# Peptides against a protein of PDB entry 5ONS, part 166

Target 1, 181 residues: chain A of PDB entry 5ONS
Amino acid sequence: MFKKFDEKENVSNCIQLKTSVIKGIKNQLIEQFPGIEPWLNQIMPKKDPVKIVRCHEHIEILTVNGELLFFRQREGPFYPTLRLLHKYPFILPHQQVDKGAIKFVLSGANIMCPGLTSPGAKLYPAAVDTIVAIMAEGKQHALCVGVMKMSAEDIEKVNKGIGIENIHYLNDGLWHMKTYK

## One batch from the design tools (peptide; made by RFdiffusion4, then SolubleMPNN)

Design b2_p29_2_s4 (from b2_p29_2, 16 letters changed)
Fold by OpenDDE base, seed 1:
Structure b2_p29_2_s4 (fold): chain B 181 residues (1-181), chain A 29 residues (1-29)
Amino acid sequence: as target 1 above (181 residues)
Amino acid sequence: SMMEELKKKEKEFDEFGEELEKELKELEE
């Protein structure tokens, strides 16, 4: 989603959200990520304005005090930013790729099944379309946010093709935005 | 405040992110 993304070229505008919209978004976030509920008031304090950074290709980034928290495309599901995920790693279920897959993930490539089934990888139960944090062997912080294109079971059985779609990865255009006020 | 603590942590994580990027790039070599 952000492979060729540049803040200067791809950001259209920033809008401050109404209280009712914020409430709706918070409810949606809790629905998508039930584990976030106890921390949501810390992540999105009531006193702080919530903004949406509107980008090209119908990308929207949810921000509070300049922090990039979540993003979505075409009013689809919200994804946490890697920066938020690093602070709150429990927001997403994890999948771990082997060392050999790291370079491909960091190039924006989709995660192939062998990179999830090989020694050094860890594949956890997850259904198709589950948003997941991609971890790397020996690292504690996610390098990618992805979406399961196959179930974990099918990844193990088929062990061929795209297992996880790469949505947002370390050092992509979204990562480089850092903050937006 | 909790927000100030988060901002501090954010800075730390930004620094860590840069370090992680470096480490991950080194792993790619």
Scores: peptide ipSAE 0.069, ipTM 0.567, DockQ to the pose 0.413
Fold by OpenDDE base, seed 4:
Structure b2_p29_2_s4 (fold): chain B 181 residues (1-181), chain A 29 residues (1-29)
Amino acid sequence: as target 1 above (181 residues)
Amino acid sequence: SMMEELKKKEKEFDEFGEELEKELKELEE
């Protein structure tokens, strides 16, 4: 999603959200990520304005006090930014890639099934279309946010093709935005 | 100021990213 993304070229505008819209978004976030509910007031304090940064390709980034929290495309599901996920790693279910897959993930490549089934990888139960945090062996911080394109079961059985779509990764265009006022 | 706070956050963000990249690279070796 952000492989060729640049803030200067791809950001269109920024809008401040009304309280009613913020409430709706918070409810959606809780629905998508039930574990976030106790933390949502810390992530999105009521006193702080919530903004949406509108980008090209129908990408919207939810921000509070300049911090990039969540993003979506075409009013689809919200994804946490890596920045938020590093603070709250439990927001997403995890998948662990093997050592050999790291380089490819960091290049924005989709994660192939062998990178999830090989020694050093850990594959956890997840359905198709589940948003997941991609971890590396022995690391506590996600290097990628992805979407399951196969179920964990099918990844194990088929062990061929794209297991997880790479959506947002370390050093992509969203990562380099850092903050937005 | 808000600007100073954001600059601080950006610095922290960069430092964290660099550290994570280093750790990931070391894992690849």
Scores: peptide ipSAE 0.294, ipTM 0.828, DockQ to the pose 0.203; fails the geometry check
Fold by OpenDDE base, seed 5:
Structure b2_p29_2_s4 (fold): chain B 181 residues (1-181), chain A 29 residues (1-29)
Amino acid sequence: as target 1 above (181 residues)
Amino acid sequence: SMMEELKKKEKEFDEFGEELEKELKELEE
């Protein structure tokens, strides 16, 4: 989603949200990520304005005090940014790729099934379309936010093709935005 | 080559990862 993304070229505008809209978004976030509920007031304090950074390709980035928290495309599900996920790693279920897959993930490549079933990988139960944090063998922080294209069960059984779609990865265009005020 | 570029990115990630881990640790203190 952000492989060719540049802040200067791809950001259109920034809008401050009304209180009612913020409430709706918070409810949606709790629905998508139940584990975030106790932390949501810390992540999005009531006293702080919430903004949407509108980007090309119908991408919207939710921000508080310039911190990039979540993003979505075409009013689809929200994804946490890697920066938020590093602070709150429990927001997403995890999958772990082997060491050999790291370089490909960092190039924006989708995660192939063998990279999830090989020695050094860890495949956890997850349904199709589940948003997941991609961990790497020997690393503590997520390197990618992805979406399951196959169930964990099918990845193990079939062990061929795209297991997880790469949505946002370390050092992509979104990562390099850092902050937006 | 594409493989050489990927190896460079992997190295950059390792270096950056260590820096990021340090930064995050400092923020948690």
Scores: peptide ipSAE 0.036, ipTM 0.542, DockQ to the pose 0.036
Fold by OpenDDE base, seed 3:
Structure b2_p29_2_s4 (fold): chain B 181 residues (1-181), chain A 29 residues (1-29)
Amino acid sequence: as target 1 above (181 residues)
Amino acid sequence: SMMEELKKKEKEFDEFGEELEKELKELEE
């Protein structure tokens, strides 16, 4: 989603959200990420304005105090930014890729099934379309936010093709955006 | 203060992100 993203070229505008819209978004976030509920007031304090940074290709980034928290495309599901996910790693279920897959993930490539089933990888139960944090062996911070294109069960059984779609990865355009005030 | 602790954690996370990037690149080699 952000492979060729540049803040100067791809951001169109920024709007401050109304309270009612913020409430709706918070509810949606809790539905998508139940584990976030106790932390949501810390992530999105009531006193702080919530903004949407509108980008090209129908990308919207939810921000508070300039911090990039979540993003979505075409009003689809929200994804946490890697920066938020590093602070709150429990927001997403995890999958671990093998060492060989890291370079491809960091290039924005989708994660192939063998990279999730090989030695060094860890595949955890997850349904198709689940938003997941992609981890590397021995690391506590995600290198990628992805979407399961196959269930964990199918990834193990089929063991070929795209297992996880790469949505946001370390050093992509969103990562480099850092803040937006 | 709680705010100072949060700022410290934020800085630690930013530094960790850079460290993670470096470590991940090293793992690719």
Scores: peptide ipSAE 0.135, ipTM 0.688, DockQ to the pose 0.368

Design b2_p29_3_s1 (from b2_p29_3, 15 letters changed)
Fold by OpenDDE base, seed 3:
Structure b2_p29_3_s1 (fold): chain B 181 residues (1-181), chain A 29 residues (1-29)
Amino acid sequence: as target 1 above (181 residues)
Amino acid sequence: MEFAEPPEEIREEVEAELAKLLAEQEAAA
Protein backbone atom coordinates (compact mmCIF):
# COMPACT_ATOMS: atom_id res chain seq x y z
CA MET B 1 0.00 0.00 0.00
CA PHE B 2 2.85 2.39 0.79
CA LYS B 3 5.73 1.06 -1.30
CA LYS B 4 5.68 4.10 -3.59
CA PHE B 5 4.15 6.46 -1.05
CA ASP B 6 5.65 9.90 -0.52
CA GLU B 7 4.16 12.52 1.78
CA LYS B 8 4.85 15.38 -0.62
CA GLU B 9 3.28 13.69 -3.60
CA ASN B 10 0.59 11.46 -2.16
CA VAL B 11 -1.04 13.52 0.60
CA SER B 12 -4.06 15.45 -0.63
CA ASN B 13 -5.42 17.17 2.47
CA CYS B 14 -5.99 16.92 6.20
CA ILE B 15 -9.30 17.39 8.00
CA GLN B 16 -10.25 17.59 11.65
CA LEU B 17 -13.02 15.19 12.52
CA LYS B 18 -16.26 16.04 14.25
CA THR B 19 -16.94 14.56 17.67
CA SER B 20 -19.66 12.28 16.34
CA VAL B 21 -17.35 10.89 13.67
CA ILE B 22 -14.63 10.31 16.24
CA LYS B 23 -17.05 8.36 18.41
CA GLY B 24 -17.99 6.22 15.45
CA ILE B 25 -14.37 5.53 14.62
CA LYS B 26 -13.58 4.64 18.22
CA ASN B 27 -16.44 2.17 18.24
CA GLN B 28 -15.20 0.65 15.00
CA LEU B 29 -11.69 0.34 16.41
CA ILE B 30 -13.02 -1.47 19.48
CA GLU B 31 -14.99 -3.82 17.26
CA GLN B 32 -11.93 -4.58 15.15
CA PHE B 33 -9.48 -4.68 18.04
CA PRO B 34 -11.30 -5.54 21.28
CA GLY B 35 -8.09 -5.49 23.30
CA ILE B 36 -7.58 -1.82 22.52
CA GLU B 37 -10.60 -0.62 24.48
CA PRO B 38 -8.84 -0.01 27.82
CA TRP B 39 -6.11 1.93 26.03
CA LEU B 40 -8.14 3.95 23.58
CA ASN B 41 -8.36 6.99 25.86
CA GLN B 42 -4.59 6.97 26.12
CA ILE B 43 -4.12 6.53 22.37
CA MET B 44 -6.83 9.04 21.50
CA PRO B 45 -7.27 11.41 24.45
CA LYS B 46 -10.66 13.10 24.53
CA LYS B 47 -9.07 16.53 24.79
CA ASP B 48 -7.06 16.10 21.60
CA PRO B 49 -8.42 16.66 18.10
CA VAL B 50 -8.49 13.70 15.75
CA LYS B 51 -7.51 14.29 12.15
CA ILE B 52 -7.70 12.34 8.93
CA VAL B 53 -4.90 12.74 6.44
CA ARG B 54 -6.37 12.00 3.03
CA CYS B 55 -4.01 10.51 0.50
CA HIS B 56 -4.11 9.31 -3.07
CA GLU B 57 -5.56 5.89 -3.86
CA HIS B 58 -8.30 6.48 -1.28
CA ILE B 59 -5.92 6.07 1.65
CA GLU B 60 -6.81 7.78 4.93
CA ILE B 61 -4.52 8.06 7.94
CA LEU B 62 -5.96 8.70 11.40
CA THR B 63 -3.77 11.03 13.45
CA VAL B 64 -3.74 12.56 16.94
CA ASN B 65 -1.23 15.28 17.82
CA GLY B 66 0.65 14.47 14.65
CA GLU B 67 1.04 10.81 15.56
CA LEU B 68 0.00 8.40 12.82
CA LEU B 69 -2.22 5.82 14.49
CA PHE B 70 -4.34 3.92 11.99
CA PHE B 71 -4.92 3.87 8.26
CA ARG B 72 -7.51 2.50 5.88
CA GLN B 73 -8.20 2.31 2.18
CA ARG B 74 -11.55 2.91 0.50
CA GLU B 75 -13.21 3.14 3.90
CA GLY B 76 -12.36 -0.47 4.62
CA PRO B 77 -11.05 -1.81 7.91
CA PHE B 78 -8.52 0.17 9.91
CA TYR B 79 -4.96 -1.05 10.20
CA PRO B 80 -2.65 0.11 12.97
CA THR B 81 0.56 1.79 11.92
CA LEU B 82 3.73 -0.03 12.86
CA ARG B 83 4.64 2.87 15.12
CA LEU B 84 1.43 2.41 17.10
CA LEU B 85 1.76 -1.36 17.02
CA HIS B 86 5.24 -1.13 18.52
CA LYS B 87 3.73 0.71 21.48
CA TYR B 88 0.76 -1.65 21.75
CA PRO B 89 1.85 -4.99 20.28
CA PHE B 90 -1.27 -6.79 21.49
CA ILE B 91 -3.55 -4.86 19.12
CA LEU B 92 -3.12 -7.54 16.46
CA PRO B 93 -2.69 -11.28 16.50
CA HIS B 94 0.85 -12.27 15.56
CA GLN B 95 2.44 -14.43 12.91
CA GLN B 96 6.18 -15.01 12.76
CA VAL B 97 8.23 -15.40 9.60
CA ASP B 98 11.55 -17.18 9.44
CA LYS B 99 14.81 -15.29 9.13
CA GLY B 100 15.02 -15.90 5.39
CA ALA B 101 11.71 -14.21 4.72
CA ILE B 102 12.64 -10.96 6.50
CA LYS B 103 14.42 -9.31 3.58
CA PHE B 104 11.51 -10.01 1.25
CA VAL B 105 8.93 -8.69 3.70
CA LEU B 106 10.99 -5.53 4.10
CA SER B 107 10.95 -5.11 0.32
CA GLY B 108 7.16 -5.13 0.35
CA ALA B 109 6.71 -8.68 -0.87
CA ASN B 110 3.76 -10.78 0.19
CA ILE B 111 4.53 -13.54 2.67
CA MET B 112 4.61 -16.94 1.04
CA CYS B 113 3.38 -19.99 2.91
CA PRO B 114 6.80 -21.63 3.30
CA GLY B 115 8.01 -18.57 5.19
CA LEU B 116 5.31 -19.25 7.76
CA THR B 117 5.72 -23.03 8.09
CA SER B 118 9.50 -23.42 8.05
CA PRO B 119 11.76 -23.77 11.07
CA GLY B 120 12.07 -20.41 12.76
CA ALA B 121 8.57 -19.39 11.76
CA LYS B 122 5.55 -19.55 14.05
CA LEU B 123 2.07 -19.91 12.64
CA TYR B 124 -0.83 -19.20 14.97
CA PRO B 125 -4.53 -19.88 14.39
CA ALA B 126 -6.12 -17.14 12.31
CA ALA B 127 -8.96 -16.93 9.82
CA VAL B 128 -8.69 -15.60 6.31
CA ASP B 129 -8.89 -11.79 6.09
CA THR B 130 -7.56 -11.35 9.64
CA ILE B 131 -5.24 -8.37 10.04
CA VAL B 132 -2.04 -9.60 11.65
CA ALA B 133 1.28 -8.36 12.94
CA ILE B 134 4.21 -9.97 11.18
CA MET B 135 7.00 -10.76 13.58
CA ALA B 136 10.52 -11.75 12.64
CA GLU B 137 12.46 -14.65 14.06
CA GLY B 138 14.61 -13.32 16.87
CA LYS B 139 13.05 -9.85 16.88
CA GLN B 140 10.75 -8.26 19.44
CA HIS B 141 8.92 -5.78 17.24
CA ALA B 142 6.69 -6.25 14.22
CA LEU B 143 8.23 -5.53 10.84
CA CYS B 144 4.98 -5.65 8.90
CA VAL B 145 1.21 -5.38 9.09
CA GLY B 146 -0.51 -7.89 6.86
CA VAL B 147 -3.76 -9.63 6.00
CA MET B 148 -4.26 -13.38 6.03
CA LYS B 149 -5.03 -14.48 2.47
CA MET B 150 -5.41 -18.05 3.66
CA SER B 151 -6.38 -19.41 7.05
CA ALA B 152 -3.53 -20.61 9.23
CA GLU B 153 -4.85 -24.12 8.76
CA ASP B 154 -4.78 -23.82 4.98
CA ILE B 155 -1.32 -22.28 5.03
CA GLU B 156 -0.07 -25.32 6.88
CA LYS B 157 -1.89 -27.81 4.65
CA VAL B 158 -1.33 -26.23 1.26
CA ASN B 159 2.02 -24.62 2.07
CA LYS B 160 2.17 -22.93 -1.31
CA GLY B 161 1.30 -19.47 -2.60
CA ILE B 162 0.57 -16.23 -0.80
CA GLY B 163 -0.25 -16.79 2.85
CA ILE B 164 -0.30 -13.18 3.99
CA GLU B 165 -0.61 -9.98 1.97
CA ASN B 166 1.92 -7.31 2.89
CA ILE B 167 0.07 -4.08 3.64
CA HIS B 168 2.52 -1.92 5.61
CA TYR B 169 6.16 -2.70 6.36
CA LEU B 170 9.14 -1.22 8.15
CA ASN B 171 10.82 1.49 6.08
CA ASP B 172 7.96 1.94 3.60
CA GLY B 173 6.51 5.33 2.72
CA LEU B 174 4.17 5.40 5.71
CA TRP B 175 7.00 4.56 8.09
CA HIS B 176 9.06 7.42 6.70
CA MET B 177 6.19 9.85 7.11
CA LYS B 178 6.76 9.60 10.91
CA THR B 179 4.42 12.45 11.89
CA TYR B 180 1.90 14.79 10.34
CA LYS B 181 0.82 18.06 11.99
CA MET A 1 -2.14 -7.61 28.07
CA GLU A 2 -1.45 -4.22 29.62
CA PHE A 3 1.06 -1.93 27.97
CA ALA A 4 1.68 1.71 28.82
CA GLU A 5 3.82 4.31 27.14
CA PRO A 6 7.29 2.84 27.30
CA PRO A 7 9.91 4.55 29.45
CA GLU A 8 12.79 6.26 27.71
CA GLU A 9 15.00 3.25 28.31
CA ILE A 10 12.61 1.00 26.45
CA ARG A 11 12.24 3.56 23.68
CA GLU A 12 15.96 3.45 23.15
CA GLU A 13 15.90 -0.33 22.94
CA VAL A 14 13.08 -0.22 20.41
CA GLU A 15 14.90 2.36 18.34
CA ALA A 16 18.07 0.30 18.43
CA GLU A 17 16.22 -2.79 17.27
CA LEU A 18 14.51 -0.87 14.50
CA ALA A 19 17.81 0.62 13.43
CA LYS A 20 19.19 -2.89 13.18
CA LEU A 21 16.24 -4.01 11.07
CA LEU A 22 16.69 -1.02 8.82
CA ALA A 23 20.37 -1.77 8.43
CA GLU A 24 19.55 -5.36 7.53
CA GLN A 25 17.07 -4.11 4.96
CA GLU A 26 19.63 -1.81 3.41
CA ALA A 27 22.07 -4.67 3.18
CA ALA A 28 19.48 -6.94 1.60
CA ALA A 29 18.14 -4.35 -0.83
Scores: peptide ipSAE 0.032, ipTM 0.591, DockQ to the pose 0.060
Fold by OpenDDE base, seed 1:
Structure b2_p29_3_s1 (fold): chain B 181 residues (1-181), chain A 29 residues (1-29)
Amino acid sequence: as target 1 above (181 residues)
Amino acid sequence: MEFAEPPEEIREEVEAELAKLLAEQEAAA
């Protein structure tokens, strides 16, 4: 989603959200990420304005105090940014790729099944369309936010093709967009 | 799986790990 993304070229505008819209978004976030509920007041304090950065390709980035928290495309599901995920790693279920997959993940490539079934990988139960944090063998922080294109069961059984779609990865355009105030 | 508690500030650690990862990839390319 952000492979060729640049703040200067791809941001259209920024709007401050009304209270009613914020409430709706918070409810959606809790629905998508139940574990975030106890932390939501810390992540999105009531006293702080919530903004949406509107980008090209119908991308919207939710921000508070300049911090990029979540993003979505075409009013689809929200994804946490890697920066938020690093602070709250439990927001998403994890999947771990082997060392050999790291270079491909960091190039924005989708994650192939063998990279999730190899000895250095760890594949956890997850349904299709589940948003997941991509970890890597021997690394502490998530490298990528992805979406399951196959169930964990099918990834193991088929072990061919795209297992997880790469949505947002370390050093992509969104990562380089550290803040937006 | 075990999840760490939310840290106050881990940006430096993340940036350091990223730098290491990128250096490793450049060396392996």
Scores: peptide ipSAE 0.077, ipTM 0.648, DockQ to the pose 0.071
Fold by OpenDDE base, seed 5:
Structure b2_p29_3_s1 (fold): chain B 181 residues (1-181), chain A 29 residues (1-29)
Amino acid sequence: as target 1 above (181 residues)
Amino acid sequence: MEFAEPPEEIREEVEAELAKLLAEQEAAA
C-alpha cells in the first residue's frame, strides 16, 4: 500500500474531526480491536484533537498530536501503523516469519507460505482476512502489518502461494512519514 | 509480482531503528 508512497506527493489534505466523528471512530476501533479499549484514552486523549490525513488512492491516516495511529483505504478496516504497534504490540494477533524472509518483507513482498511454515517461523491460528502483525525470528518488533490471505490451517496444509499480504512494512512510505501535524 | 531484495544498508538502518525502539521500551519498563 505504501511502497511508492511519498508524503509530499501523495497527501491531499488534513482535517480535524468533530467530536461525534471521533466517538464513532473510537467505537469502530474497539469493535475491530477489542483489546485496545482500556488503552484508547491513552492513545487518543479526549483533550487532544484527532485529525485525518487524506491521501491519494483513498488512503486515510488517523493522527493525534502528529502521531500516525491508524490507516485505512476506501473506508475499509483500520490498520494500526507500525509505530503504534511497536508501542502496543497486543493490538494485533502475531505471525512470525523465519530469518530468511525478513529481507523480502522489507522489500514489500507478500509473505509466501513456506516462510510461515519453516523451522524459524511460528504460525498461529488465524482466519482469512485477519489483520496480523508480522514478527520475525530473532526480532522483538513487528516488521510488517499484513492480512491473512489463507487461513493458518490452509497455509500449513497447502504450503504454497501467498499466505499473508504485505500491507505496511518497515521503511515503506508510511514509515518514513513519521509524523504529520 | 516479483520484488527485488532491499540493499543491505536499508536493512541495517531498519535494524538500528528497531534497536533504538527496543532500548527505549526497556528503559521505560
Scores: peptide ipSAE 0.039, ipTM 0.529, DockQ to the pose 0.036
Fold by OpenDDE base, seed 2:
Structure b2_p29_3_s1 (fold): chain B 181 residues (1-181), chain A 29 residues (1-29)
Amino acid sequence: as target 1 above (181 residues)
Amino acid sequence: MEFAEPPEEIREEVEAELAKLLAEQEAAA
């Protein structure tokens, strides 16, 4: 989603959200990520304005105090940014790729099934379309936010093709955006 | 989907960033 993204070229505008809209978004976030509910007041304090950065290709980034928290495309599901996920690693279920997959993930490549079933990888139960944190062997922080294109069960059984779609990865355009006030 | 492998320099930068984040997290714990 952000492989060719540049803040200067791809950001259209930034809008401060009304209280009613913020409430709706918070409810959506809790529905998507039930475990975030106890932390949501810390992540999005009531006293702090919430902004949406509108980008090209129908991308929206949710921000508080300049911190990039979540993003979505075409009114689809919210994804946490890697920067938020590094602070709250429990927001997403994890999948782990082997060391050899790291360089491909960092190039924006989708995660192929063998990279999730090989020694050094760890595949955890997850349904298709689940948003997941991509961890790597020997690393403590997520390298990527992805979407299961196959269930974990099917990845193991079929072990061929795209297992997880790469949505947001370290050193992509969103990562380099860092903050937006 | 065609992709280019990131140069080694980029990988090193990412690793350094991860190391920094880890250190900060551990210090804050």
Scores: peptide ipSAE 0.032, ipTM 0.522, DockQ to the pose 0.036

Design b2_p29_3_s2 (from b2_p29_3, 17 letters changed)
Fold by OpenDDE base, seed 5:
Structure b2_p29_3_s2 (fold): chain B 181 residues (1-181), chain A 29 residues (1-29)
Amino acid sequence: as target 1 above (181 residues)
Amino acid sequence: MEFAEPPEEIAEEVQKKLEELLAEQERAA
């Protein structure tokens, strides 16, 4: 989603949200990520304005005090940014790729099934379309936010093709954006 | 309420890990 993203070229505008809209978004976030509820007040303090950065390709980024928190495309589900996920790693279920897959993930490549079933990888139960944090063998921080294109069960059985779609990864255009006020 | 670690400390760790990952990527290329 952000492989060729550039803040100067791909951001259209920024809108400050009304209180009622913020409440709706918070409810949606809790629905998507139930574990975030106890933390939502510190992530999105009531006193702080919430903004949406409107980008090309129907991408919207939710921000508070310039921090990029979540993003979505075409009114789809919200994804946490890696920067938020690093602070709150429990927001997403995890999958772990082997060391060999790291270079490909960091190039924006989708994650192939063998990278999730090989020694050093750890595949946890997850349904298709689940948004997941991609961890790597021996690493503490998520390197990617992805979407299951196959269930974990099917990844193990078939062990061929794209297991997880790479949505947002370390050093992509969204990562480089860092902040937006 | 539980609080997350200070943002600056997290940022430093993230940057360090990023640099490590990128270095590994370069060596593997």
Scores: peptide ipSAE 0.033, ipTM 0.514, DockQ to the pose 0.059
Fold by OpenDDE base, seed 1:
Structure b2_p29_3_s2 (fold): chain B 181 residues (1-181), chain A 29 residues (1-29)
Amino acid sequence: as target 1 above (181 residues)
Amino acid sequence: MEFAEPPEEIAEEVQKKLEELLAEQERAA
């Protein structure tokens, strides 16, 4: 989603959200990520304005105090940014790729099934369309936010093709955006 | 694994880890 993203070229505008909209978004976030509820007041303090940065290709980034928290495309599901995920790694279920997959993930490539089933990888139960944090063997911080394109069960059985779609990865355009006030 | 720590401490650790990952990528490319 952000492989060719550049803040200077791809940001259209930024709007401050109304209270009612913020409440709706918070409820949606809790629905998507139930474990975030106890932390939501810390992530999105009531006293702080919530903004949406509108980007090209119908991408929206939710921000508080300049911190990029979540993003979505075409009013689809929210994804946490890696920067938020690094602070709150429990927001997403994890999948772990082997060391050999790291370079491909960091190039924006989708995660292939063998990279999730090989020695050094750890594949945890997850349904299709589940948003997941991509971890790597020997690394503590998520490399990528992805979406399961196959169930964990099917990844193990088929062990061929795209297992997880790469949505946002370390050193992509969103990562380099860092903050937006 | 620690979480919800001060942003500066997390940012420094993440940046260091990123640099390591990028270096590994360059070696593997």
Scores: peptide ipSAE 0.032, ipTM 0.553, DockQ to the pose 0.075; fails the geometry check
Fold by OpenDDE base, seed 3:
Structure b2_p29_3_s2 (fold): chain B 181 residues (1-181), chain A 29 residues (1-29)
Amino acid sequence: as target 1 above (181 residues)
Amino acid sequence: MEFAEPPEEIAEEVQKKLEELLAEQERAA
């Protein structure tokens, strides 16, 4: 989603959200990520305005005090940014790729099944379309936010093709954006 | 390929938040 993203070229505008819209978004976030509920007032304090940065390709980034928190495309599901996920690693279920897959993930490549079934990988139960944090063997922080294109069960059985779609990865255009005020 | 680990400050924040989360879960249980 952000492989060719550049703040100067791909950001269209920024709008401040109304209180009613913020309430709706918070409810959506709790629905998607139940574990975030106790933290939501810390992540999105009531006193702080919530903004949407509108980008090309129908991408929207949710921000508070310039911090990039979540993003979505075409009003689909919200994804946490890696920067938020590093602070709250429990927001997403995890999958772990082996060391060999790291360089491909960081190039924006989709994650192939063998990278999830190898000895250095850890594959946890997850349904298709689940948003997941991609961990890597020997690394503490998530390298990628992805979407399961196959269930964990099918990844193990078939062990061929795209297991997880790469949505947002370390050092992509969104990562380098850092903040937006 | 360029890879840099997040700053140590983030790791400290993560640890603090995990501790807070555990404390909250214990209280709610």
Scores: peptide ipSAE 0.033, ipTM 0.458, DockQ to the pose 0.109
Fold by OpenDDE base, seed 2:
Structure b2_p29_3_s2 (fold): chain B 181 residues (1-181), chain A 29 residues (1-29)
Amino acid sequence: as target 1 above (181 residues)
Amino acid sequence: MEFAEPPEEIAEEVQKKLEELLAEQERAA
């Protein structure tokens, strides 16, 4: 989503959200990530305005105090930014790729099944379309936010093709935005 | 590369939640 993303070229505008819209978004976030509810007051303090950075290709980034929190495309599901995920690593279920897959993930490549079934990888039960944190063998911080394109079960059985779609990865265009005020 | 960390005031709770998640995943695996 952000492989060729640049803040200067791909951001259209930034709007401050009305209270009613913020409430709706918070509800959506809780629906997607039930475990985040107790943390929302810290992530999105009531006293702080919530903004949407509107980008090309129908990408929207939710921000508070310049911190990039979540993003979505075409009003689809919200994804946490890696920066938020690093602060709250429990937001997403984890999947772990082997060391060999790291360089490909960091290039924006989708995660192929063998990278999730090989020694050093750890594949946990997850249904199709589950948003997951991609961890790497020997690394503490998530390197990617992805979406299961196959169930964990099918990844193990078929072990061929795209297992997880790479949505957002370290050093992509979103990562380099850092903040937006 | 620099990474963001949980706020200090909730670091322990965040770590606990993470450990719970990981433990749950391991049990399900």
Scores: peptide ipSAE 0.629, ipTM 0.941, DockQ to the pose 0.942

Design b2_p29_3_s3 (from b2_p29_3, 13 letters changed)
Fold by OpenDDE base, seed 3:
Structure b2_p29_3_s3 (fold): chain B 181 residues (1-181), chain A 29 residues (1-29)
Amino acid sequence: as target 1 above (181 residues)
Amino acid sequence: DEFAEPPEEIKEEVEKKLEELLAKQEAEA
């Protein structure tokens, strides 16, 4: 999603959200990520304005005090940014890729099934379309936010093709966008 | 607030690993 993303070229505008819209978004975030509920008031303090940075390709980034928290495309599900996920790693279920897959993930490549079934990988139960944090063998922090294109069960059984779509990865265009006023 | 910024340990780890991985990719490109 952010492989060719540049803040100067791909950001259109920024809008401040109304209170009612913020409430709706918070409820949606709790629905998507139940574990975030106790932390949501810390992540999105009531006193602080919530903004949406509108980007090309129908991408929207949710921000508070310049911090990039979540993003979505075409009013689909919200994804946490890696920066938020590093502070709150429990927001997403995890999948772990082997060491060999790391360089490809960092190039924006989708995660292939063998990289999820190898001895250095850890594959946890997850349905298709589940948003997941991609961990790497020997690493403590997520390198990527992805979407299951196959269930964990099917990944293990088929062990061929794209298991997880790479949505946001370390050092992509969104990562380089550290803050936004 | 302690969560205003990523913990220093996380920052250091991520930046260090990023630099290492980027250096390797650049060398192989």
Scores: peptide ipSAE 0.377, ipTM 0.788, DockQ to the pose 0.080
Fold by OpenDDE base, seed 2:
Structure b2_p29_3_s3 (fold): chain B 181 residues (1-181), chain A 29 residues (1-29)
Amino acid sequence: as target 1 above (181 residues)
Amino acid sequence: DEFAEPPEEIKEEVEKKLEELLAKQEAEA
């Protein structure tokens, strides 16, 4: 989603959200990520305005105090940014790729099944379309936010093709955006 | 190429960023 993203070229505008819209978004976030509810007031304090950075390709980035929190495309599901996920790693279920897969993840490549079933990888139960944090062998912070294209069960059984779609990865255009006020 | 390896400069930056992030989290915890 952000492989060729550049803040200067791909941001259209930034708007401050109305209270009603914020409430709706918070509800959506809780629905998607139930475990975030106790932390939501810390992540999105009531006193702080919530902004949407509108980007090309129908991408919207949710921000508070300049911090990039979540993003979505075409009014689809919200994804946490890596920066937020690093602070709250429990927001997403995890999958772990082996050391050899790291370089490809960092290039924006989708995660192939063998990279999730090989020694050093850890595959946890997850259904298709589940948004997941991609961890790496020997690393403590997520390298990528992805979406399961196969269930964990099918990844193990088939062990061929795209297991997880790479949505947002460390050092992509969103990562380099850092803040937006 | 979707499966092209990132430049070494990027790998080094990632490692550095990862370590920095880890250190910051540890300091803030």
Scores: peptide ipSAE 0.290, ipTM 0.692, DockQ to the pose 0.036
Fold by OpenDDE base, seed 5:
Structure b2_p29_3_s3 (fold): chain B 181 residues (1-181), chain A 29 residues (1-29)
Amino acid sequence: as target 1 above (181 residues)
Amino acid sequence: DEFAEPPEEIKEEVEKKLEELLAKQEAEA
């Protein structure tokens, strides 16, 4: 989603949200990520304005005090940014790729099944379309936010093709967009 | 600013890993 993203070229505008809209978004976030509920007031304090940065290709980034928290495309589900996920790693279920897959993840490549089933990888139960944090063998912090294109069960069974779609990865265009005020 | 930055240890790990992997990719190119 952000492989060729550039803040200067791909941001259209920024809108401050009304309180009612913020409440709706918070409810949606809790629905998507139930574990975030106790932390949501810390992540999005009531006293702080919430903004949406509108980008090309119908990408929207939710921000508070210039910090990029979540993003979505075409009014689809929200994804946490890696920066937020590093602070709150429990927001997403995890999958772990093997050491050899890391360089490909960091190039924006989708994650192939063997990278999730090989020694050093750890595959946890997850349904198709689940948003997941991609962990790496020997590392503690997520390198990528992805979406399951196959269930964990099917990844193990078939062990061929794209297991997880790479949505946002370390050092992509969104990562380089550190803040937006 | 109510949004706290990630702990330094997290930043260091992420940055170090990024640097290492980028260096490796550049060397292999």
Scores: peptide ipSAE 0.418, ipTM 0.800, DockQ to the pose 0.081
Fold by OpenDDE base, seed 1:
Structure b2_p29_3_s3 (fold): chain B 181 residues (1-181), chain A 29 residues (1-29)
Amino acid sequence: as target 1 above (181 residues)
Amino acid sequence: DEFAEPPEEIKEEVEKKLEELLAKQEAEA
């Protein structure tokens, strides 16, 4: 999603959200990520304005105090930014790729099944369309936010093709967008 | 803004790891 993203070229505008919209978004976030509820007041303090940075290709980034929190495309599900995920690693279920897959993940490549079934990888139960944090063998911080394109069960059985779609990864355009006031 | 960035300890670790990964990527490319 952000492989060719550049803040200067791809940001269109920024709007401050109304209270009703914020409430709706918070409810959606809790629905998507139930574990975030106790932390939501810390992540999105009531006193702080919530903004949406509108980008090209119908990408929207939810921000508070310049912090990039979540993003979505075409009013689809929200994804946490890696920066938020690093602070709250429990927001997403995890999957772990082997060492050999790291360089491809960092190039924005989708994660192939063998990279999730090989020695050094760890595949946890997850349904199709589950948003997941991609961990790497021997690393403690997520390298990527992805979406399961196959269930964990099918990844193990088929062991061929795209297991997880790469949505946002370390050093992509969104990662380089550290803050937005 | 303290919240605009990950905690310093996490940030440093992530940055260090990122550099290591990038270096490895370049070496393997």
Scores: peptide ipSAE 0.137, ipTM 0.655, DockQ to the pose 0.087

